# Peptides against a protein of PDB entry 4JHK, part 167

Target 1, 212 residues: chain A of PDB entry 4JHK
Amino acid sequence: EDYKIQSFDLETQKLLKTALKDPGSVDLEKVSSVIVDQSLKDQVFSREAGRICYTIVQAEAKQTNGSVFRRNLLNRLQQEFKAREETRKRSTQEWVCLVSFICNIFDYLKVNNMPMVALVHPVYDCLFRLAQSDALKNEEEVDCLVLQLHRIGDQLEKMNVQLMDELFNLLRDGFLLQEDLSSMGRLLLLEILEFRAGGWKLSDTAQKYYYS

## One batch from the design tools (peptide; made by RFdiffusion4, then SolubleMPNN)

Design b2_p27_5_s4 (from b2_p27_5, 12 letters changed)
Fold by OpenDDE base, seed 1:
Structure b2_p27_5_s4 (fold): chain B 212 residues (1-212), chain A 27 residues (1-27)
Amino acid sequence: as target 1 above (212 residues)
Amino acid sequence: SEDEELQKKIDEDIAAFEKAAKEAAAA
């Protein structure tokens, strides 16, 4: 299987490849840290990172019956989550990368084929932050919010429908009442409102756009 | 605390994952 890791230097690429095939032979804490660091810089990579993380978790479980990588990954994720407000203040780009990464980890790192319960509230907290008026006026944050809801909204709703209802109440209010939304932001909010109302279903064309 | 509860849930999820993996391997 091919993984998009060309953005790393050759030594790090080798480390990642080894982690994918022989996780017991590498420092899995270091591997997790490298993946998180890159995911916080590149939102596109965060999607690939989820897939890579899943593969490493499976490989370690199979090879050594261990969970060192997963534990370290989640611990680092928790640290970044706790510092999310400072991250947002420092850089909107880093903030949306963080949200994207958390959501992708939620999507890929499942327990017994189910979403990890431990990540449900952290994911919702991030999405609720994106749904605040100061965030909705920023198209980059709206893009992130809508993208994540397209990817994992149906799963999140199954985990907690009450929180999803509350979230979409904020989005409806933003769409209807907030005047400083960009034109594109308003269109995106309308689209996601309709998307949920339609049962979280996309056309093939829309699927290619959001999941490519 | 909230952080402690989160960590507890993470640990439980990891344990559940490991248990499921062992059971699958034994089957």
Scores: peptide ipSAE 0.094, ipTM 0.623, DockQ to the pose 0.836
Fold by OpenDDE base, seed 2:
Structure b2_p27_5_s4 (fold): chain B 212 residues (1-212), chain A 27 residues (1-27)
Amino acid sequence: as target 1 above (212 residues)
Amino acid sequence: SEDEELQKKIDEDIAAFEKAAKEAAAA
């Protein structure tokens, strides 16, 4: 399969490709850092990074039964998560990339074919932050919030339905009561409310938009 | 602390993953 790594220079692309096939031959700490750094800058890559990370994790496990990459990745992820408010203040773009990346890792980096329990609360914390009034007025943050819920909402709900209910209470309040939402933001909130109410099922058309 | 708890959960997940990988390799 192909990976969306066009945003990297050729040398880094080579590094990543090598990590995907022969992780033992590269500095996996460096690889993890490169992936996280780029995920914070490129939202398209951030959405794909989980798949890349999963492949590297599997490759390392198969090759050496090691977990150096995953450990470094998760450690860096934790550091970025801790600094998420600072990131948001510095750059909305980096913030939504961070959220996208964390959600993507949640989606792809599974243990025993299940989402990592360690990531459940961090993901919800990010989504709750996006659901606050100061974030809902920003269309970029609403886009991120709705996109993540479309992609992993059903999985998150299975992990903690109570938190999902609380989150959607905020979204419903935002939709109904917040006056400074953009028209598109309001429509997106309505869509996601209906999406969950419908059992997290997308039409074929919507499927193409969110997962192509 | 919350950070310590998160790290513990991560470590547990990693340990579980490694165990599963080892078992799968042995099968």
Scores: peptide ipSAE 0.098, ipTM 0.607, DockQ to the pose 0.912
Fold by OpenDDE base, seed 5:
Structure b2_p27_5_s4 (fold): chain B 212 residues (1-212), chain A 27 residues (1-27)
Amino acid sequence: as target 1 above (212 residues)
Amino acid sequence: SEDEELQKKIDEDIAAFEKAAKEAAAA
């Protein structure tokens, strides 16, 4: 299987490839750090990162019955989550990358084919932060919010419908009442409101955009 | 604390994962 890791230097690429095939032969803490660091810089990579992480987790479980990688990954994720407000203040780009990464980890790192319960509230907290008025005025944050809801909204709702209702109340209020939304931001909010109302179902065109 | 609770839940999820992996391997 081929993984999109061309953004890394050759040495790191080798490290990642080895981790994917033979996780017991590499420093999995280092691997986790590398993946997190890159995910905080490249939102596109965050999707691939989820897939990579899943594969490494599975490989380690099968090879050594270990969970060193996932433990380190989740610990690092927790650290970044705790510092999310500082990250947002420093860089909107890094902030949306962080959110994207957390959401993708939620999507891929499942236990018994179910989302990790430990990640539910962190994900919602991030999405709620994006749904605040000061964030909704920023198109980059709205893009991130809507993208994540398209990808994992249905799963999140199954985990906690009450939080999802509260989140969408904020989004509806933003759409209807907030004056400083960009035109695209407003369109995106409307689209996601309709998306959930339609049972989290996309058109073929939208499917290609969000899941290709 | 909230952080401690989160870590506890993570550990539980990891443990559950490992258990499931062992069971799957035994099947």
Scores: peptide ipSAE 0.159, ipTM 0.642, DockQ to the pose 0.858
Fold by OpenDDE base, seed 3:
Structure b2_p27_5_s4 (fold): chain B 212 residues (1-212), chain A 27 residues (1-27)
Amino acid sequence: as target 1 above (212 residues)
Amino acid sequence: SEDEELQKKIDEDIAAFEKAAKEAAAA
């Protein structure tokens, strides 16, 4: 498989490639830190990071029956999650990257072909934060919210439909009642409301936009 | 399994965090 890691320097690229093929020969804590750090800077990379992480997890399991990488990854993710409010205050960009990353880990890092239950509430907590009025007025946060719901909304609903109903109540209220939404933000909220109402199904054009 | 143990640990940590956050918000 080809992974999009061109954003890293050559030495780090080599490290990642080695981790993918021979995880036992590298410092997996360092590898996890590098992936998380880059994911917090680049929202586009965070999607690819999910695939990379899953591949490394599988490679380590097959090679040594170990889970050092996954443990370090999830520990770091939890640390970032716990500090999410401070991150949001410091940088909206880092905040939306964090949300994107945790959602992508939820999407790709499955156990026995099932999402990790431990990540359900953290993901919803992030999405609920993005659905608050102070976040909905920020187009960057709305973009992130809608993007994640397009990617993993159907999976999240299967895990907890009650939380999804509550989340969409907030989105509906934001769309209908909040006056300081951007024009694009309002359009995105309407789109996602209709998307769920339609059973989480996208047109071919929308599919390319969100999953290319 | 190790996966189940890790998930359990994470769930416990998250639950503890959420509880603390709720208490702080109520204060």
Scores: peptide ipSAE 0.212, ipTM 0.746, DockQ to the pose 0.050; fails the geometry check

Design b2_p27_6_s1 (from b2_p27_6, 11 letters changed)
Fold by OpenDDE base, seed 4:
Structure b2_p27_6_s1 (fold): chain B 212 residues (1-212), chain A 27 residues (1-27)
Amino acid sequence: as target 1 above (212 residues)
Amino acid sequence: SLEEVEKELIESLNNEIDKELFEKREK
């Protein structure tokens, strides 16, 4: 498989490639840190990071029956999640990258072909934060919110329909009642409302856009 | 087997994740 890791220097690329094939031969704590750090800077990589993480987890489990990488990854996620409000205050870009990364981990890092239950509330908490009035007025945050819901909304709803209902109540209220939405933000909210109402089904065109 | 590995992974998750942080919705 080809992984998009060209944004790293050659030494780090080698480290990641080795982790993917022979995780027991590298410092998996360092690998996890590198992946998280880059995911917090590059939203495009964040998508790839989920796939990479899953592969490393599986490779380590098969090779050594170990879970060092997963443990370090999840510990770092917990730390970043806990500090999410400070991150948002510091940098909207880093904040949306964090949300994107957590959502992508949820999407890719499955156990028994099921999402990790432990990530359900953290993901919803992030999405609820993006659904607050102060976030909905920021187009970058709306973009992130809508993108994640397109990617994992159906899975999240299956995990907890009550939380999804609550989330979309906020989005509906934002669409109908909030006055300082951008034109694009309002269009995105309308689209995602309709998307869920339609059963989370993507057209061929939409599939290409959101998953490319 | 793969199933055994995945079961062990689930058990590990229960031990490694801060349940107060990840299993409960923050106010």
Scores: peptide ipSAE 0.021, ipTM 0.581, DockQ to the pose 0.099; fails the geometry check
Fold by OpenDDE base, seed 3:
Structure b2_p27_6_s1 (fold): chain B 212 residues (1-212), chain A 27 residues (1-27)
Amino acid sequence: as target 1 above (212 residues)
Amino acid sequence: SLEEVEKELIESLNNEIDKELFEKREK
């Protein structure tokens, strides 16, 4: 498969390509760091990052029965998660990239074809943070929230329906009661409320928007 | 092992969530 890694310099591209094919021949800690760093800067890449990470994990497992890459990846993810409030204060862009990355890892990095249970609460915590009043007034954060719910909302609900109900109660309240939402933000909240109510089924136009 | 790392992450992250919930209840 082809991977979208054109944003990296040639040396790093070579490193990533080698990791995908022969993970035992590279420093997998460095590889994980490079992927995380880029994901925190480029929200579009974070989607691809999930797929890349999964491929490397599978390649390492097949080659050496090892899990060095996954361990380093999760450790770095934990560090970034712990610092999430500081990140948000420093840069909204970096914050939404972090959320996007965590969600994409949840989406792609399966264990025995199942979501990692360890990521469920962290993902919900991020989404709940985006659902707070101080975040809902920021269109960039609302966009991130709605995007992730479109991508992984159905999976998350299967893992914990109670948390999903609580989250959507906040979103409903925000839509109905919060005064300083942008017009687009309000529309996005309405759309996601309807999306869940409709059983997490996308229209053709929505499918293109979120998964193109 | 991966399982050990996952358990550690769960514990750490859950503690953070619990702390935040506690602080909210104190308000």
Scores: peptide ipSAE 0.022, ipTM 0.544, DockQ to the pose 0.181
Fold by OpenDDE base, seed 2:
Structure b2_p27_6_s1 (fold): chain B 212 residues (1-212), chain A 27 residues (1-27)
Amino acid sequence: as target 1 above (212 residues)
Amino acid sequence: SLEEVEKELIESLNNEIDKELFEKREK
């Protein structure tokens, strides 16, 4: 597999490549920290980060039966999640990167081919925050919300359909009642409402757009 | 086993999240 890590310096790239193949030979705490830091700044990398993290987790498990990387990764993720409101106030861009990263970790970091139950509520909490009136008026936050629901909405619903219903009640109300939505924001809300109503099924073109 | 280690990690994380949720409910 090819991993997009060109945003890092050469030394860090080497570190990541080594972690992917021989995780026992590197400082996995440092690796996890680097991945999280970059994911909080680059939303595009967040998607790659999910794949990279899963690969490292599997490699470490196979090599040493260890879980040092995953433990450090999730601990850092928990810290960032707890500080999410401060992050949002500081930078909308960093906030949507955080949400994207959490959602991508949920998507890729599976145990026994199942999503981690521990991540379900954090993911929903982030999406609910994006669905509040003060967030829906910001197109960047709406973009993030819709993107994540396209990627992991079906999986999240399987984990907790009640929370998904509540979330989409907020989205419906926002679409119908909120007056300060942008035109694009309103269109995106409509699209995601229809997407779920259609059973979370993407066309081939849409699949490429959201997952490439 | 690997499965046991993973289970312990997930349980630990779940407990931390539950504590946070509980604290919010109490406020």
Scores: peptide ipSAE 0.025, ipTM 0.565, DockQ to the pose 0.120
Fold by OpenDDE base, seed 5:
Structure b2_p27_6_s1 (fold): chain B 212 residues (1-212), chain A 27 residues (1-27)
Amino acid sequence: as target 1 above (212 residues)
Amino acid sequence: SLEEVEKELIESLNNEIDKELFEKREK
Protein backbone atom coordinates (compact mmCIF):
# COMPACT_ATOMS: atom_id res chain seq x y z
CA GLU B 1 0.00 0.00 0.00
CA ASP B 2 1.25 3.45 -0.93
CA TYR B 3 1.27 6.43 1.36
CA LYS B 4 1.33 10.07 0.29
CA ILE B 5 4.73 11.16 1.53
CA GLN B 6 6.08 12.86 -1.59
CA SER B 7 6.27 16.17 0.25
CA PHE B 8 9.29 14.91 2.18
CA ASP B 9 12.82 14.66 0.87
CA LEU B 10 13.97 11.28 -0.36
CA GLU B 11 15.86 10.40 2.78
CA THR B 12 12.87 11.14 4.96
CA GLN B 13 10.63 9.22 2.61
CA LYS B 14 12.87 6.23 3.02
CA LEU B 15 12.76 6.66 6.77
CA LEU B 16 8.98 6.71 6.77
CA LYS B 17 8.69 3.76 4.44
CA THR B 18 11.02 1.76 6.62
CA ALA B 19 9.04 2.72 9.70
CA LEU B 20 5.91 1.41 8.03
CA LYS B 21 7.46 -1.98 7.28
CA ASP B 22 10.24 -2.44 9.81
CA PRO B 23 9.75 0.04 12.63
CA GLY B 24 12.36 -1.61 14.82
CA SER B 25 15.12 -0.60 12.44
CA VAL B 26 14.58 3.16 12.62
CA ASP B 27 14.51 5.93 15.19
CA LEU B 28 10.81 6.04 15.92
CA GLU B 29 11.13 9.22 17.95
CA LYS B 30 12.51 10.94 14.89
CA VAL B 31 9.77 9.44 12.75
CA SER B 32 7.08 10.74 15.05
CA SER B 33 8.64 14.18 15.13
CA VAL B 34 8.84 14.34 11.36
CA ILE B 35 5.21 13.37 10.98
CA VAL B 36 4.00 15.89 13.54
CA ASP B 37 6.15 18.68 12.11
CA GLN B 38 4.82 18.14 8.62
CA SER B 39 1.25 17.81 9.84
CA LEU B 40 1.54 21.21 11.48
CA LYS B 41 2.47 22.72 8.12
CA ASP B 42 0.26 20.81 5.71
CA GLN B 43 -3.39 20.22 6.48
CA VAL B 44 -3.72 17.83 3.58
CA PHE B 45 -0.91 15.70 4.93
CA SER B 46 -2.56 15.71 8.34
CA ARG B 47 -5.20 13.46 6.87
CA GLU B 48 -2.67 11.01 5.52
CA ALA B 49 -0.65 11.26 8.72
CA GLY B 50 -3.42 9.60 10.66
CA ARG B 51 -3.33 6.58 8.42
CA ILE B 52 0.45 6.45 8.49
CA CYS B 53 0.52 6.64 12.26
CA TYR B 54 -1.98 3.85 12.62
CA THR B 55 0.05 1.62 10.34
CA ILE B 56 3.29 2.28 12.19
CA VAL B 57 1.63 1.63 15.53
CA GLN B 58 0.31 -1.68 14.29
CA ALA B 59 3.61 -2.64 12.69
CA GLU B 60 5.59 -1.97 15.86
CA ALA B 61 3.10 -3.82 17.99
CA LYS B 62 3.34 -6.85 15.76
CA GLN B 63 7.10 -6.72 15.39
CA THR B 64 8.28 -6.09 18.93
CA ASN B 65 5.12 -5.66 20.94
CA GLY B 66 6.43 -2.16 21.48
CA SER B 67 4.82 1.23 21.59
CA VAL B 68 7.75 3.59 21.20
CA PHE B 69 6.31 5.33 18.19
CA ARG B 70 2.86 5.79 19.69
CA ARG B 71 4.23 7.12 22.94
CA ASN B 72 6.47 9.60 21.19
CA LEU B 73 3.67 10.63 18.87
CA LEU B 74 1.24 11.18 21.69
CA ASN B 75 3.78 12.98 23.82
CA ARG B 76 4.44 15.40 21.01
CA LEU B 77 0.72 15.75 20.39
CA GLN B 78 0.19 16.54 24.04
CA GLN B 79 2.84 19.21 23.91
CA GLU B 80 1.33 20.82 20.84
CA PHE B 81 -2.16 20.61 22.29
CA LYS B 82 -1.06 22.27 25.49
CA ALA B 83 0.50 25.09 23.51
CA ARG B 84 -2.47 25.45 21.13
CA GLU B 85 -3.34 29.00 22.17
CA GLU B 86 0.20 30.13 21.56
CA THR B 87 0.14 28.39 18.21
CA ARG B 88 -3.12 30.09 17.30
CA LYS B 89 -1.68 33.49 18.17
CA ARG B 90 1.41 32.83 16.12
CA SER B 91 -0.25 31.34 13.05
CA THR B 92 -3.84 30.56 12.22
CA GLN B 93 -2.59 28.17 9.58
CA GLU B 94 -0.54 26.17 12.06
CA TRP B 95 -3.45 26.17 14.48
CA VAL B 96 -5.90 24.71 12.00
CA CYS B 97 -3.28 22.18 10.96
CA LEU B 98 -2.92 21.15 14.58
CA VAL B 99 -6.67 20.73 14.95
CA SER B 100 -6.81 18.80 11.71
CA PHE B 101 -4.02 16.52 12.84
CA ILE B 102 -5.60 15.78 16.21
CA CYS B 103 -8.92 15.05 14.54
CA ASN B 104 -7.32 12.80 11.96
CA ILE B 105 -5.43 10.89 14.63
CA PHE B 106 -8.76 10.41 16.34
CA ASP B 107 -10.23 9.19 13.07
CA TYR B 108 -7.50 6.73 12.11
CA LEU B 109 -5.80 5.64 15.30
CA LYS B 110 -8.57 3.37 16.46
CA VAL B 111 -8.67 0.44 18.82
CA ASN B 112 -10.86 -2.48 17.85
CA ASN B 113 -12.23 -0.26 15.11
CA MET B 114 -13.43 2.20 17.73
CA PRO B 115 -12.23 5.72 18.44
CA MET B 116 -9.83 6.16 21.32
CA VAL B 117 -11.69 7.46 24.34
CA ALA B 118 -8.68 9.40 25.54
CA LEU B 119 -8.80 11.62 22.46
CA VAL B 120 -12.46 12.58 22.73
CA HIS B 121 -12.10 15.51 25.07
CA PRO B 122 -9.01 16.93 23.37
CA VAL B 123 -10.84 16.86 20.04
CA TYR B 124 -13.91 18.52 21.47
CA ASP B 125 -11.76 21.11 23.16
CA CYS B 126 -10.25 22.05 19.83
CA LEU B 127 -13.63 22.21 18.14
CA PHE B 128 -15.09 24.30 20.94
CA ARG B 129 -12.22 26.72 20.55
CA LEU B 130 -12.99 27.02 16.86
CA ALA B 131 -16.63 27.65 17.74
CA GLN B 132 -15.86 30.73 19.83
CA SER B 133 -16.80 34.11 18.42
CA ASP B 134 -13.23 35.22 17.85
CA ALA B 135 -12.59 32.12 15.78
CA LEU B 136 -15.87 32.04 13.87
CA LYS B 137 -15.06 35.40 12.32
CA ASN B 138 -12.04 33.80 10.65
CA GLU B 139 -13.00 31.89 7.55
CA GLU B 140 -9.97 29.63 7.79
CA GLU B 141 -10.96 28.50 11.26
CA VAL B 142 -14.58 27.99 10.24
CA ASP B 143 -13.46 25.93 7.29
CA CYS B 144 -11.37 23.75 9.57
CA LEU B 145 -14.17 23.33 12.07
CA VAL B 146 -16.71 22.33 9.46
CA LEU B 147 -14.28 20.02 7.71
CA GLN B 148 -13.52 18.11 10.89
CA LEU B 149 -17.17 17.84 11.81
CA HIS B 150 -17.89 16.40 8.40
CA ARG B 151 -15.16 13.83 8.87
CA ILE B 152 -15.58 12.77 12.46
CA GLY B 153 -18.74 14.46 13.73
CA ASP B 154 -20.81 11.30 13.72
CA GLN B 155 -18.11 9.41 15.62
CA LEU B 156 -17.70 12.18 18.16
CA GLU B 157 -21.41 12.38 18.75
CA LYS B 158 -21.50 8.68 19.53
CA MET B 159 -18.79 9.25 22.11
CA ASN B 160 -20.50 12.21 23.78
CA VAL B 161 -23.78 13.56 22.51
CA GLN B 162 -24.00 16.18 25.25
CA LEU B 163 -20.81 17.87 24.14
CA MET B 164 -21.94 17.74 20.55
CA ASP B 165 -25.21 19.42 21.47
CA GLU B 166 -23.33 22.14 23.29
CA LEU B 167 -21.00 22.61 20.37
CA PHE B 168 -23.82 22.97 17.90
CA ASN B 169 -25.60 25.41 20.17
CA LEU B 170 -22.56 27.62 19.76
CA LEU B 171 -22.56 27.14 16.02
CA ARG B 172 -26.24 27.92 15.74
CA ASP B 173 -25.82 31.03 17.82
CA GLY B 174 -22.89 32.06 15.69
CA PHE B 175 -24.87 31.58 12.53
CA LEU B 176 -27.86 33.50 13.81
CA LEU B 177 -26.35 36.17 16.00
CA GLN B 178 -22.75 36.88 15.06
CA GLU B 179 -22.41 39.89 12.78
CA ASP B 180 -18.85 39.60 11.52
CA LEU B 181 -19.02 36.22 9.83
CA SER B 182 -17.77 36.03 6.28
CA SER B 183 -20.23 35.03 3.60
CA MET B 184 -18.50 31.70 3.20
CA GLY B 185 -18.30 31.21 6.93
CA ARG B 186 -22.01 31.73 7.26
CA LEU B 187 -22.68 29.28 4.46
CA LEU B 188 -20.41 26.70 6.03
CA LEU B 189 -22.12 27.01 9.39
CA LEU B 190 -25.52 26.63 7.81
CA GLU B 191 -24.35 23.61 5.88
CA ILE B 192 -22.93 21.85 8.92
CA LEU B 193 -26.06 22.58 10.95
CA GLU B 194 -28.11 20.97 8.24
CA PHE B 195 -25.63 18.14 7.90
CA ARG B 196 -26.01 17.08 11.52
CA ALA B 197 -29.75 17.61 11.41
CA GLY B 198 -29.81 15.20 8.50
CA GLY B 199 -28.02 12.51 10.48
CA TRP B 200 -24.50 13.23 9.28
CA LYS B 201 -25.26 12.01 5.76
CA LEU B 202 -23.44 13.44 2.78
CA SER B 203 -24.43 14.00 -0.79
CA ASP B 204 -22.11 12.73 -3.48
CA THR B 205 -20.86 16.24 -4.11
CA ALA B 206 -20.23 16.93 -0.46
CA GLN B 207 -18.44 13.64 -0.06
CA LYS B 208 -16.00 14.52 -2.78
CA TYR B 209 -15.30 17.88 -1.22
CA TYR B 210 -14.68 16.71 2.32
CA TYR B 211 -13.06 13.34 1.73
CA SER B 212 -11.01 13.88 -1.42
CA SER A 1 -10.90 25.04 36.14
CA LEU A 2 -10.46 24.40 32.46
CA GLU A 3 -6.71 24.45 32.90
CA GLU A 4 -6.85 21.82 35.60
CA VAL A 5 -9.08 19.61 33.51
CA GLU A 6 -6.74 19.96 30.57
CA LYS A 7 -3.76 19.03 32.68
CA GLU A 8 -5.50 15.95 33.97
CA LEU A 9 -6.43 14.88 30.45
CA ILE A 10 -2.87 15.26 29.21
CA GLU A 11 -1.45 13.38 32.16
CA SER A 12 -3.82 10.48 31.75
CA LEU A 13 -3.87 10.34 27.96
CA ASN A 14 -1.03 7.90 27.44
CA ASN A 15 -2.18 5.65 30.24
CA GLU A 16 -5.66 5.43 28.83
CA ILE A 17 -4.41 4.82 25.32
CA ASP A 18 -2.07 2.10 26.49
CA LYS A 19 -4.91 0.43 28.31
CA GLU A 20 -7.11 0.50 25.25
CA LEU A 21 -4.40 -0.88 23.02
CA PHE A 22 -3.58 -3.58 25.52
CA GLU A 23 -7.17 -4.70 25.54
CA LYS A 24 -7.16 -4.84 21.77
CA ARG A 25 -4.12 -7.08 21.69
CA GLU A 26 -5.74 -9.48 24.09
CA LYS A 27 -8.46 -10.17 21.59
Scores: peptide ipSAE 0.024, ipTM 0.588, DockQ to the pose 0.126

Design b2_p27_6_s2 (from b2_p27_6, 14 letters changed)
Fold by OpenDDE base, seed 2:
Structure b2_p27_6_s2 (fold): chain B 212 residues (1-212), chain A 27 residues (1-27)
Amino acid sequence: as target 1 above (212 residues)
Amino acid sequence: SMLDVELETIESMNDEFAKKLLEERLK
């Protein structure tokens, strides 16, 4: 299985490749840090990061029955989550990368094919933040919000339908009542409203776009 | 449908650009 890690230097690429195959032979704390750092800078990688993390977790579990990588990963993720408002103030780009990464970890890092329950509320908190009026006026944040809902909305709803209802109430209100939305932002909100109403189903083409 | 209602809302807001984009994306 190939992983997209070309954005890293050769030494780091080697580290990641080794972690994927022989996690016991590398510093898994360092590996987790590298993955998180890059995910906070690159939304494209953040998607791949989810897959990478899952693979490393599985490899470590199989090899040593350990969970060092997952522990370090989640600890770092928690730290970044706690500082999310400061991150948002500093850089919208870093903020949406953080949200994307958290959502991708939720999507890929399964335990017995089930989402980690501990990530449900943090994910919703991020999405709710993106659904606030001060965020909805920013097209980059709307893009992130809609993208994540396309990717994991159905899973999140299964975990907590009440929160999803509340979230979409905000989105509906934003669409209908907020005056400073961009045309594209308004369009995206409309699309996601209809997407959920349709049962979270995408066409094959759309699915490839959002999940590839 | 929900989409129809939302489209009417867009039209009422005179956002022809958004309407056009939506129509293109739904093709």
Scores: peptide ipSAE 0.006, ipTM 0.288, DockQ to the pose 0.014
Fold by OpenDDE base, seed 1:
Structure b2_p27_6_s2 (fold): chain B 212 residues (1-212), chain A 27 residues (1-27)
Amino acid sequence: as target 1 above (212 residues)
Amino acid sequence: SMLDVELETIESMNDEFAKKLLEERLK
């Protein structure tokens, strides 16, 4: 399998490739740190990071029946989540990368082909933060919010429909009542409202209307 | 065992998120 790791230097690329194939031969704590650090800087990689992490977890489990990588990854994830407000204040870009990373870990890092229950509330907490008025006025945050809901909204709803209802109440209020939304932001909110209403599906005509 | 120590740690945690994350790590 090919993974998008071109943003790393050659030595780190080699490290990651080795971790994917022979995790027992590398420092998995270092690998997890590198992945998290890059995910906070590059949103494109943040998406790929979930797939990479899952592969490493599976490889380690098969090779040694170990879970060193997953432990280190989740420890770092917890630390970053706890500091999320500080991250948001420091850099909107890093904040949306963090949200993307957490959502992608939720999406890809399954346990027995099921989402990790421990990540449900943290993911919702991030999405609720993006749904606040001060965040909805920022197009970058709206884009992140809508993107994550497109990717994992259906899964999240299955885990907790009550929280999803509450979240979408905020989004509806934002769409209808908030005056300082960008034109694109308002369109994105409307689109995601319709997306959920349609069973987390979007017609070709709707896709063209909102994104063309 | 190391597992027993980790389980005891999980049971003593008051932070629900941390506790659940640790439980998932032990699966």
Scores: peptide ipSAE 0.018, ipTM 0.541, DockQ to the pose 0.148
Fold by OpenDDE base, seed 3:
Structure b2_p27_6_s2 (fold): chain B 212 residues (1-212), chain A 27 residues (1-27)
Amino acid sequence: as target 1 above (212 residues)
Amino acid sequence: SMLDVELETIESMNDEFAKKLLEERLK
């Protein structure tokens, strides 16, 4: 019931609130644009954005049997994904926000209570990019990678275990062979390797060790 | 129409996941 939209101006907050309750009365292209733009700047909102998007999709479907919001959202998502390397070069922060947003959309925007199959490869592509040596040396990118795997790793593996195996081969190699990892980066890689090995679960002891 | 443009795009795309994304958009 409570959505974290206090970072927007009052007019935009009103727009979003209306979209959540009466999507047929607002410009849903504008709404999608606002959500994506903010998600590319704020990872905290990026997480909330997934939930907001799902709510708007459901509200529009129920109210008008429409899908205008989803179409606009996915169109913008595709554009940002295609430009991801340019985004990464411009700003690491925007890049990790983009990854977070795509992962959150995967997590929340279900179709018939199932993950969108179309998002599986884009999500993996982003995670694979974060798993490259030039990204693993950046703690901000490692943080993003590990965070997403904690949130949706089990779901992604269910969709494609072969890709997950390949991804974790890269992570293992990074942990074992890469010399320019930060101390925290190395710890995070070890933790996520153990997390998956434990069936996407972490013991209380391990949780305290890595995150306290 | 916009739908026609998107359908043409789907048919011309070589990128499989982009194609699938557009297909989902059209549902």
Scores: peptide ipSAE 0.021, ipTM 0.550, DockQ to the pose 0.141
Fold by OpenDDE base, seed 4:
Structure b2_p27_6_s2 (fold): chain B 212 residues (1-212), chain A 27 residues (1-27)
Amino acid sequence: as target 1 above (212 residues)
Amino acid sequence: SMLDVELETIESMNDEFAKKLLEERLK
């Protein structure tokens, strides 16, 4: 299987490739740190990072029945999550990358083919932060919010429908009441409201209307 | 036991994320 890791230097690429095949032969704490650091800089990579992380977890489990990588990864995620407000203040781009990465880990890093319960509330907390009025006025944050809900909204709802209802109440209020939304932001909010209402699906007609 | 200490730690934690992460480690 091919992984998109061309953004790293050759030494780091080799490290990652080795981790994917023989995780016991590398420093898995370093590997986790490298993946998180890059994911905070590149939102596109954050999607690939989820897949990479899953593969490393599976490889380590198979090789040694260990979970060193997952432990280090989650520890780093916890640190970044705790500092999320400072990250947001420093850089909107890094903030949305962080959210994207956490959501992608939720999406890919399954335990017994189920989402990790430990990530449910952190993911919702991030999405709720994006749903606040000061975030909704920023198109970059709205893009992130809507993208994540498209990717993992159905899974999140299955984990906690009450929180999803509360989240979408905020989105509805933002759509209806907030005046300083961008045109695209308002359109995206409407689309995601309809997306959930349609069972996390869009008709071909609706998709064409919003994304053509 | 070590497990008992970890359980006590979990019960004392106020941070929900940290608490849940620690619980996952016990599985």
Scores: peptide ipSAE 0.020, ipTM 0.511, DockQ to the pose 0.144

